# Peptides against a protein of PDB entry 7Z53: the designs that were tried, part 29

Target 1, 150 residues: chain A of PDB entry 7Z53
Amino acid sequence: PRIKNQADCIPFFRSCPACPGSNITIRNQINALTSFVDASMVYGSEEPLARNLRNMSNQLGLLAVNQRFQDNGRALLPFDNLHDDPCLLTNRSARIPCFLAGDTRSSEMPELTSMHTLLLREHNRLATELKSLNPRWDGERLYQEARKIV

## One batch from the design tools (peptide; made by RFdiffusion4, then SolubleMPNN)

Design b1_p12_6_s3 (from b1_p12_6, 5 letters changed)
Fold by OpenDDE base, seed 3:
Structure b1_p12_6_s3 (fold): chain B 150 residues (1-150), chain A 12 residues (1-12)
Amino acid sequence: as target 1 above (150 residues)
Amino acid sequence: PLRLSPAELASQ
């Protein structure tokens, strides 16, 4: 039976199926995200998000890092700027917003958060080394080359 | 769902 009280409903969306050919015995999902192999969970799958994940204050090709907190001096994911931040709503006393990452689940699953954090640090490490090796590279080149290595 | 904080990450 349908839940009659819509106020208690959690919006849930199902991906549309892909229909490659006549054989529909196996339901394939439309791939809305780029592959895990390309580290899109860190860099984002959409250009606006990807830009927001970058440090645009310099030409070092770095990803943005948290401006409020560090982990024993090491970088953490930056905070998102959501109008209706679910992380703030979940624990009002903590007043900690959601992390910004290529994958929106970054604040929900410790495994993802950890991996995103590590890969963030690795990217920035790589970009820094690439800058040292190639001092004439601009921020875009450094970012892209580091992204390829990750 | 549980939301992670920087403090939680630091404690891991």
Scores: peptide ipSAE 0.026, ipTM 0.681, DockQ to the pose 0.035
Fold by OpenDDE base, seed 2:
Structure b1_p12_6_s3 (fold): chain B 150 residues (1-150), chain A 12 residues (1-12)
Amino acid sequence: as target 1 above (150 residues)
Amino acid sequence: PLRLSPAELASQ
């Protein structure tokens, strides 16, 4: 049956299917994510996303942080800029958009949100320390070296 | 699933 009250619904979207051969009875999904080992959940698996996750306003090699909120002075994940933001639809009164992370599920699971937040802070900590140790490194070098350590 | 806000994250 069709649910009429859509205000109480949580919207979900389905991934693109992968069709190996002619077998369409079992649906497989395309996995565009790189391994967890490379911290792609933090940095992104695609270059456009990776760039959006970085603070490009300076040469400090930092990841972008939330510009509206902090956790007792500590960084939070930046917000995404989605046209139809599912997080805004979940609680219309709160007006809190989804977080932007390498893993798109960062706003759906508290465990992921927390882990991504911690790793964001760790990256920025590392980049800051690396800048202190290596003042001649530019933002790209700082970002890449911090990424390798995380 | 639950959609987390910054306030909820901070309260943990």
Scores: peptide ipSAE 0.024, ipTM 0.659, DockQ to the pose 0.035
Fold by OpenDDE base, seed 5:
Structure b1_p12_6_s3 (fold): chain B 150 residues (1-150), chain A 12 residues (1-12)
Amino acid sequence: as target 1 above (150 residues)
Amino acid sequence: PLRLSPAELASQ
């Protein structure tokens, strides 16, 4: 190896080769995750916010979802309850408040809104699946395990 | 600044 001191190395992972039964000149690779997703802003870094982002009406370990709107049956971020909601000032006729998320900019940047929405859906999907696999898990366990998987 | 709505999110 070029680097003799292995302690100074960082782990490097290469995707697995895709070798079909036919002879090919090009060595194809199986797609692999090349980045990490920091979901801390999805769940909130502060405990009061984290609690407000959860569905506390049951023991399913779910995140709270929008109570007014859905995307073809799929969940959207819940609305915040701000006294002086800046989102309501953007278009007074629309009367759409800011989304509640770990990142306060979730209603300002489309990429953040989309990512938070997707991860919300994924969390709730995972929690639902985990409940099916582990019926004795309570809401806290389901929430934490789903959070770790996301 | 731009404030996103559920309709805008769904249209993406």
Scores: peptide ipSAE 0.024, ipTM 0.658, DockQ to the pose 0.035
Fold by OpenDDE base, seed 1:
Structure b1_p12_6_s3 (fold): chain B 150 residues (1-150), chain A 12 residues (1-12)
Amino acid sequence: as target 1 above (150 residues)
Amino acid sequence: PLRLSPAELASQ
């Protein structure tokens, strides 16, 4: 590596390369997500992550929201709980952690952060509406049905 | 790399 002092480096992760067939000149990326249509970037493509993104304190089928900040009363993404949080390392004086989302890039691109935030709000809106329409549905049913609509 | 804060998100 050209940079000798790796202690000052900020961790940045990328997808693995893939060179299908005999043509190694074209470098592709391995798709770790199932599809864009299923909104796995919002809900998570792995069950442990998906559970961490949910509000498990009630039976309303909601996604977790930020507990420290709101945007004029509207929900923001929850913070992650990383030991080596790259957002904290980027600006040590700000002391703001990375957001937790189904996509690890949620704190890296404003467009993704905004989209994930909007879809979070939409999911919670849908879950709330579904609860009103179907008062007997539990949190799991509300979560899954809202996820299908998003 | 860019890391967004709640304040930066709210400004959009």
Scores: peptide ipSAE 0.022, ipTM 0.647, DockQ to the pose 0.035

Design b1_p12_6_s4 (from b1_p12_6, 5 letters changed)
Fold by OpenDDE base, seed 4:
Structure b1_p12_6_s4 (fold): chain B 150 residues (1-150), chain A 12 residues (1-12)
Amino acid sequence: as target 1 above (150 residues)
Amino acid sequence: PLRLSEAELFSL
C-alpha cells in the first residue's frame, strides 16, 4: 500500500462479494438492504443511539422531534445533549445546539439536516398511518414497520 | 390488520 503507517489509515470494511454468475471481472456486492433508501443515517446504526432517536413517551412508534422549534408547524430534528456542544460554540448568540440524528454529520451539512428532517417527518407520517390502519400494533411494531418502509 | 403498500402510503 502507498501508506506505510497503518495508523494513518481509516478502517473500511468492504461488503461481501456476490457470487459470480458470469465470467465478469467486475466485482458485484451483495445488497443486504431491505429498503430502497438506506435510512441508517436517520435511525442510527447502534441500538443506544436508535433508542435516543425515538419518542419513548408513547406507543406510537414515532421518532423524537424537536421540542423547542418547528418549521411552520412541522417537525424538526431533536437536539442532542452534548457536554461540549460545538454548535453552540460556533455561534454563541444563536444558542442552537447540534441536532441528534443517526448520522453525526447532520448538523454539519444543511443538506443532510434537510434530508434527515424529511425522513423524520416521513417516518412519523408512516407510523401515524400504520397506527390508524393497525390500532393494535404497539410502538415497537409501528416503529419497525415504518422503518422498513422508509 | 391492514398494511398499505409503500406506493399507497406515499400517495396519502
Scores: peptide ipSAE 0.016, ipTM 0.509, DockQ to the pose 0.032
Fold by OpenDDE base, seed 1:
Structure b1_p12_6_s4 (fold): chain B 150 residues (1-150), chain A 12 residues (1-12)
Amino acid sequence: as target 1 above (150 residues)
Amino acid sequence: PLRLSEAELFSL
């Protein structure tokens, strides 16, 4: 049976199963992502999400970083802006929202959050170096070239 | 894309 009292639910979502045959002993999931190689878990698989993950306040081709917190001067993932933020609902006293990343699971597992953070920093590092090497490149060029290297 | 080694990642 499904949970009837949805008002008290924490809104986590699960991927739909893929059932190609009757002899399934392992639950497979439908892949809604493009590929592993394209790093869509960092940059997003959809254009609206990809734009929200970018720093659009300049022409440096950077990904957006957290505006409230840093880790010894190093960047952290930006917070998402969810109406029903599951991270806030999980611990109401902590008041820490979910992180925004290309993969919606980024806030569920510390290992995944750490990896996203590292790749965020690497992208921004690459974009910064590319700007130094190619001062005439605009933000879109810097962003795409850094994305290709990652 | 995703051409960085683990060593490069952890050097950050």
Scores: peptide ipSAE 0.019, ipTM 0.595, DockQ to the pose 0.032
Fold by OpenDDE base, seed 5:
Structure b1_p12_6_s4 (fold): chain B 150 residues (1-150), chain A 12 residues (1-12)
Amino acid sequence: as target 1 above (150 residues)
Amino acid sequence: PLRLSEAELFSL
């Protein structure tokens, strides 16, 4: 690097250039994975919330799923149990509570709802596969290992 | 120990 004292630098990484064989003057970049999926909000940042997001009825290491609704057989986020549920107040006729997720915005932004749902399904898929491969693992081990993989 | 291969991990 041109600057030897890197302690004073704000690190920024640029993608590597790609040189096509043709006389294209446009600078292209190599496509690569530049980030990982942030699944921290799927599991909750606080321990009480994290526990509430888990299925504690068995030793399968699963996240809790909706007990009233499914999406063509696939899991949906569980409902929260709020006394003054803002989702119930938004449409009183629908009577649909807010979803319980690691991010409180999951019921406010459809993109978050979708991502949390997909990652919920992925976690439970992984936990199920891990149980098959490691049948002696308890629910805590399955949950933690699946969480690490997601 | 974890007994999941990369192929198994990314299988749908």
Scores: peptide ipSAE 0.018, ipTM 0.536, DockQ to the pose 0.034
Fold by OpenDDE base, seed 2:
Structure b1_p12_6_s4 (fold): chain B 150 residues (1-150), chain A 12 residues (1-12)
Amino acid sequence: as target 1 above (150 residues)
Amino acid sequence: PLRLSEAELFSL
């Protein structure tokens, strides 16, 4: 590698460029995100990610929560399963993996992490209340209805 | 859909 001191490096990756036509002097980026209206930052923009963000162990329509840690009994974002986890590399002493969210930036700034955490909790709260109001709804219906309310 | 924008959420 060009940089030998890997311990002090913060791993950032650059998105793929988009070349829309004749002017390639200005670098544009490929936008793979869905609209803000669908809350893709919370639920994911693609189906595989969306499924990984859900709690599939029951029919409660919940988003997945952290299995190792809680915040005084309240949910935290689940960890991602990255082979080369940049969060572990950024702070080796903390040994905390990256969080998994609909937006990959969820672990890059505490404000965004907090926002995702709150919206995770809100979704699960809504899904729980919807289950109480509509006991016949399955997990998919609960998930989708809560997603629409958020 | 999300009731608050990111800007509104971060301003709280």
Scores: peptide ipSAE 0.021, ipTM 0.593, DockQ to the pose 0.028

Design b1_p12_7_s1 (from b1_p12_7, 7 letters changed)
Fold by OpenDDE base, seed 2:
Structure b1_p12_7_s1 (fold): chain B 150 residues (1-150), chain A 12 residues (1-12)
Amino acid sequence: as target 1 above (150 residues)
Amino acid sequence: DQQAANQGPRLF
């Protein structure tokens, strides 16, 4: 039976299955993450996402930050732009969209959100310091060097 | 993968 009352539903979506031929005894999921340790939770595993996570309005090599809210002057994760935003569906009164990070789960629990926020702040701190030390570096180099450190 | 988030914090 379909649940009629969806007002308080927590939306969960099932991952796409990996179908390795005819011998499917156990359902496996497709892994879309980078296979090596590269802080993909911060920077994303795909180039389009990586670009969306960056502040491209300047040459400072910074990650994008929230444009609506700050934490006592400190950066927060930017909001995602989802058609069916599960965060908006979970609490319609709060009207707070999901955060955008390299990992799509960044908004699933506050502890995870906080860690993503800290890593974003650390990247931006590093990029800022690197710019101070290397004034001739462009935004791409600043971003990549900060990314290597994180 | 939203289900993976329910199993505890995983950054990557």
Scores: peptide ipSAE 0.014, ipTM 0.377, DockQ to the pose 0.032
Fold by OpenDDE base, seed 4:
Structure b1_p12_7_s1 (fold): chain B 150 residues (1-150), chain A 12 residues (1-12)
Amino acid sequence: as target 1 above (150 residues)
Amino acid sequence: DQQAANQGPRLF
């Protein structure tokens, strides 16, 4: 390596290769997330995270929303509860924690935050409409059906 | 069930 001081290195871990069943010369990594496009950036890929992203206070199938702020009455992403929250460290006076989303990068840039926010709003809109159309559906079904549409 | 939130920055 050109860098002699290992302390200056970023510890990247290379993804494990998928075992090719054929003589494919192209290295593909193992998919350790979901096997299909399922908006995991919104819903998470792990059950504990997925549960934390949901509004579990009712049976409306909604995603959790910010409890401190709204965008002109519209929902924002909920805040995460991180030890040593890096978002709080960037501007201590603002006291804005990192956002909680299915993708941990949701707070990296405003554009990404906006996209996650949009999809969260869309899910909640869909779940609300689905509840109106199907009053007998429980929160789990509403959540899953809205998720399928997103 | 959701607590009323304060006005925050406009994203859209």
Scores: peptide ipSAE 0.000, ipTM 0.222, DockQ to the pose 0.105
Fold by OpenDDE base, seed 5:
Structure b1_p12_7_s1 (fold): chain B 150 residues (1-150), chain A 12 residues (1-12)
Amino acid sequence: as target 1 above (150 residues)
Amino acid sequence: DQQAANQGPRLF
């Protein structure tokens, strides 16, 4: 490997190849995500993940947020529950699990984590404003309408 | 499988 010291690395695997035919000169990966622009990095591409990303404890249409930490009163990404969590192994003293987002790479680098956090905050802002404008909307409608805007 | 599915910058 090009990187010799892997003590602080998060494991990253290549996607399975898509084999379009006999003349495979360009390697492409299988698209495991949605085929259209739908902010799947925020909401996920599969229903079980999408549900896990939501705050289902109320009817506010919000995404789930971190229950242990905040950033000056602002929401952070919720933690995932991974078997053999690589983030816990990266810094054993900090004991910070990987984050849960629509994109599984959300913990790969701080910049990416920050972008996911920003979009989570934007969804929750939109859902909150939509609730203010439409008090009779339920949590599902609020979530879907906020998702359409993001 | 989803880790390398997105093309473009590492950010997204």
Scores: peptide ipSAE 0.015, ipTM 0.376, DockQ to the pose 0.033
Fold by OpenDDE base, seed 1:
Structure b1_p12_7_s1 (fold): chain B 150 residues (1-150), chain A 12 residues (1-12)
Amino acid sequence: as target 1 above (150 residues)
Amino acid sequence: DQQAANQGPRLF
């Protein structure tokens, strides 16, 4: 657990309710994820998030990577920019924000973080190889083709 | 808001 100071509150958010068009009074949550196998944990389920997950500073079709830290030269997930960052709030001394990924749970446990990191690295590897094979492809095509492979 | 709403308990 990230929380070390038991005097602090844990920012736990309840899922937003979906309002059914039927007479069903049972509360259901809004689903923020895509309903098919599309690697949405890597790429996001919505266009604004998908854009934020990309490195848009070049035409290499890469996903964004952490700008502060690396793992022995290897990419890590970028940090999110949350108003009330639960990762910062649960351990104020660590000063490590939550990671940004296609799925918001990317910072819940190291194993999940590792899988997100692995897939991010794989995308960037694929995009790099695709660029080598297809020098004329632009960043959008590289991104989409790498995404199709993942 | 939607991003925060899908976060569960922190395991580490």
Scores: peptide ipSAE 0.016, ipTM 0.401, DockQ to the pose 0.039

Design b1_p12_7_s2 (from b1_p12_7, 7 letters changed)
Fold by OpenDDE base, seed 5:
Formats: structure tokens, C-alpha cells, sequence
Structure b1_p12_7_s2 (fold): chain B 150 residues (1-150), chain A 12 residues (1-12)
């Protein structure tokens, strides 16, 4: 039964459903934050964060990578610049800051860290290949096209 | 090389 007394109700709106297609048993919601393929862990869902995740020092459309460490020559997630960095506070001897990613959980779950790292590497690989195929594309187009492919 | 100098924890 539906709640008739709304005196103690908190306004909470249900997202509109997306068309289920052939699968009528699963209700999907309209996503206003990301594309259908959600890669927000890589790119962020907000423009300021998205810009911070990019390598803006060139026109190659790359995501930012760690400047201090590599994984046997392979890129790692960049570090964030948090004032009260919980990663630094958790293990003061290691002195490893939290990672900067589109998903704030990137430093909380190793599974996410790994996935974010893989997709970061894939984006940069794609952007590099796209630059080779399309030398006249600027960094913005390279970034957006690589993002679409990921 | 730059790659050898900046090795961090291995994720893979």
C-alpha cells in the first residue's frame, strides 16, 4: 500500500524509466550524468573534475598520469592534492596520497584502482592511435573521440 | 631511464 500520510515523508523522486527494449523485466533509469556506458571512474561526471583528470600540457587528448611512479614503465593514476588526504593519514609511513580519478572510491577498493588504471591506459592508447590516424585533430577532439570509444 | 627510476607499487 502507498503511504497516505505525507506528514513525515521526505521528498524523494524516482528517476524516470528508460525504455527497456527487449528486456521487460529490468527497469533502467534515465542517466543524466554519464553515457550509457558509464566510464565516470575514468573521466568524472563533473566538468571541473574532468578537466583535472586531463593532461592539459599538450594537445594529445591524454588523461593525466602519475608523475612520480610507474608500474614497470606503465602509467598509474595521478595523485590527488587533498589537504587532509585520508590515504596519507591511514599509513603515515608509506606517504602515498590518494589517487585522483572520476570515482572517489578509486583509493578505497583495489578492484576499482585496477580498473581505473586499465581504462586510463586504454584511453591514452586510443588517443595516441587516433592522433596517428588524424594528425590534424586537436587535443579536445582526440580526448572526446577516445572517450566515446572507451 | 625515466621509467626505471620511478617504479612504484605494481598493480598488474
Amino acid sequence: as target 1 above (150 residues)
Amino acid sequence: SQQAANQGPRLF
Scores: peptide ipSAE 0.006, ipTM 0.272, DockQ to the pose 0.068
Fold by OpenDDE base, seed 1:
Structure b1_p12_7_s2 (fold): chain B 150 residues (1-150), chain A 12 residues (1-12)
Amino acid sequence: as target 1 above (150 residues)
Amino acid sequence: SQQAANQGPRLF
C-alpha cells in the first residue's frame, strides 16, 4: 500500500472497474446493487444485509431500530458493527458508530441519515398498521407488504 | 450527556 502509517487511516475502498469487451475508455464500475426502484437503500440489496436490517425478535415485520438512542421517543437507525468503523475513527471523542442501512453511505451526510431514518419510521408505521388490519399475517408477510408500499 | 440520557441527536 502507498500509505505506510495505517494506524491513522480510515478504510475506504474504491469500486472495482467493470471491464467490458468494448473499446470504451471510460472507467465504469461494477454494480453490486439492484437495478430497479425497490428502496434498496432502506432494505438492502442482498439477503444477509436485509436480514441484519430487520427486527427478527418478533413477528411484526419491523426494521431494526437503534437500541441506544431515540429521537424524543422516535426510532433512529441501528448502529452498524464494523471492525474499522469510519465514524468512530473520524471523531474518536464522539464515540458514535456508523448507522446501518441498505445504503452504506447512510452516515456520510446528515440529510441522507435523516431520509433513511424517515423511511425506517415509515416502514415500521406501515407494518404496524398492516398488523392491526391483518392480525393473522406473520412477520414475513408484514415486512414484505410494508416494503411494497414504501 | 446524550449517551447518559439515551437521547441521540434530534433529526425531526
Scores: peptide ipSAE 0.006, ipTM 0.289, DockQ to the pose 0.069
Fold by OpenDDE base, seed 4:
Structure b1_p12_7_s2 (fold): chain B 150 residues (1-150), chain A 12 residues (1-12)
Amino acid sequence: as target 1 above (150 residues)
Amino acid sequence: SQQAANQGPRLF
């Protein structure tokens, strides 16, 4: 190898190739997470995370929202509960933890945070509208149907 | 007063 010191290497594991059904010369990786487009950045790709991202206090199919702050009455991303929260270390006086989202990078840059926030709001809007249209739907169905639309 | 205290950064 060109680099002799393994300490200088970033551990990078290349995904396994998907078996082509035809003479496709382009290598595609196996998708072991979710469907091609599923908004997993909002909903998470793992069940425990997905559950934590939901508002489970009611049957409205909503995503969890920030309990401390709002944006002029509009929802913000909930805070995560990290043991060593890097966001708190950047500005200790602000006391703003990292956000919880399906994508762990949600707090890396404001643009990404904004997009997650937008999609959070959109989901909750959709779930609310779906509840209005379908009063008998439970929270799970509302959540899933809203998720399909997003 | 409470609403002002809970006002976070404006994103939109």
Scores: peptide ipSAE 0.007, ipTM 0.265, DockQ to the pose 0.066
Fold by OpenDDE base, seed 3:
Structure b1_p12_7_s2 (fold): chain B 150 residues (1-150), chain A 12 residues (1-12)
Amino acid sequence: as target 1 above (150 residues)
Amino acid sequence: SQQAANQGPRLF
């Protein structure tokens, strides 16, 4: 490796290869995402991640939001909890962790972060309105119905 | 950006 200081290295893992057949010489990675249009960039493609993205403290069907910062009262993406957080390592003075979203790339560019933020806000808006229209719905139904609309 | 194309979750 070119970099000798391993203490400042950020982890990088190459995706596992797919093995389609003996005559295939082109390396392709395994697809770990859902196969249909389901806003998985917001909700995740795996159940453990999907649960982590939800506000489970109530029955309002909301997505989790940032607990440290707001944008003039509007929600921001929650922070992730990574062992070797590349966002913290990139700018140690800022002390801002990577954001948590269904897509792991949510912190790669501000434009992508903003889009994830807007979709999170839209989900929570929808869930809130659905609760007003359907007071008897529980948090799971509110979450799923809002998810279907997004 | 393009690095994300080769980066994925740990499946195993």
Scores: peptide ipSAE 0.011, ipTM 0.351, DockQ to the pose 0.029

Design b1_p12_7_s3 (from b1_p12_7, 6 letters changed)
Fold by OpenDDE base, seed 5:
Structure b1_p12_7_s3 (fold): chain B 150 residues (1-150), chain A 12 residues (1-12)
Amino acid sequence: as target 1 above (150 residues)
Amino acid sequence: SQQEANQGPRLF
């Protein structure tokens, strides 16, 4: 970097430029992932919650999925078991509880619901593939390794 | 075994 004394710098990372072959004067950036998805909210930051988010009925290292609904055969987030479920209060006729996720906002923000759902599916996909490749791994190993890859 | 536990994941 040009500035060697970085103590006074505000850290900011800029994407690398792309040089098109044409005489385009507009500066373009390389299309690449500029951020990582924070998957910590998928798994839960607290151990009791993390355990509740797992499928503990087998040794496949899977996250728990919804037992009532699927999205065209694809997994959805499991429901929570809240005594005073705020999601049930928003639409009493629908009777849809809040989703159980690492982030309590998962039922409040549709973008979080979607991301948690996708990452849930990806984790379970990875765990399934890891089981196929490493058949001697137990559920804990599969869960942890899939979590690391996500 | 302990050796299997310490081995990294096979991804392919």
Scores: peptide ipSAE 0.007, ipTM 0.305, DockQ to the pose 0.036
Fold by OpenDDE base, seed 2:
Structure b1_p12_7_s3 (fold): chain B 150 residues (1-150), chain A 12 residues (1-12)
Amino acid sequence: as target 1 above (150 residues)
Amino acid sequence: SQQEANQGPRLF
């Protein structure tokens, strides 16, 4: 690496460039998200991530919530499990890991963190209401139906 | 909801 003092670096990561078929000097980014319409920023665009974002401990169709912290009894985003957690490095005194969401930018932009948190709560609210209305639905059905409503 | 999330400025 060009910079030897890695401890003082702000961990910004640049996305991979998209290679155009024509000679374009403007750097474009690869879009790895499926779409905004499908709320992939909340649920994930990839199946492994989508599974990790779910509460798989029951059949309630819930998204996973933070296991360490709550906001006055309300859910917060779960933490990711990164080996080299950039969020811990960004603010060493806070000692808060990166949040896990469908969009990797959830911990980079406070606006996204807030939006993801609200949509997490809304999904879980919807899943809970759907369970009350349809007691025979399993966790997969509850999850999918809530996902469509969000 | 997805419809509500699509309203206003697009953040995603």
Scores: peptide ipSAE 0.023, ipTM 0.414, DockQ to the pose 0.029; fails the geometry check
Fold by OpenDDE base, seed 4:
Structure b1_p12_7_s3 (fold): chain B 150 residues (1-150), chain A 12 residues (1-12)
Amino acid sequence: as target 1 above (150 residues)
Amino acid sequence: SQQEANQGPRLF
């Protein structure tokens, strides 16, 4: 590798290659996406994070929302629980922690925050609608189906 | 009101 000090490297996992039947030298990756929009930024790519992003207080299949603030009555991303919260350090008087999202950069860029918030609201809207259409679905089913649609 | 106090930044 070009960088010898691995401590300075950003861990990056390369997607698995597709096994082409042809002798094409171009490497293709496996497409494991089931939706048009890759919403891993919203749902998280790891199970522990994904669970933390969900509202587990009921069987409605909802994502967790902010418990302190709303945007004119609309949901905002939940706050993370960080020991050394960099968001709190930027403006100690504001006392606004970093947001919890599937993408750790959600609090770094307002554009990302907005997008995450939008998709959060959309998921919860979809889950609510799916519950209305399918009253017998449990929270897991609602969550997964809404996730597929997003 | 308490509701007004709990309003965060307007994103949309």
Scores: peptide ipSAE 0.016, ipTM 0.355, DockQ to the pose 0.064
Fold by OpenDDE base, seed 3:
Structure b1_p12_7_s3 (fold): chain B 150 residues (1-150), chain A 12 residues (1-12)
Amino acid sequence: as target 1 above (150 residues)
Amino acid sequence: SQQEANQGPRLF
């Protein structure tokens, strides 16, 4: 039945099922993500998201990092900009929004958050080293080459 | 890094 008190609801939409024309009883969702091999969980499967995950303020090929917090000098994932942010709604006193990553689940599980954080740091480390080794490479080249290595 | 990530949580 319809939930009457919608003020306490958080937006949560179920993905569309993949409906094969067979007697398969297992419900699978439609997968719109790119291959795991390209690390789309880190970089995003769509170009608009991929651009938002990058630091575009320079030509260093870096992924965007959190601008408010660091972990003992180490980078954290940037915050997302969701209008109805479920992370903010879960704990209103903490006032910490969801993290932005290539996978939308990055803030749902601490294990995923940690993995994305580590891979973010690794990408930026690689991009920095590649810049040192190849000073003439632009940001796009650095980003793509680091992405291939991760 | 991708190889290690493949051993982590399920993404799909």
Scores: peptide ipSAE 0.016, ipTM 0.376, DockQ to the pose 0.030

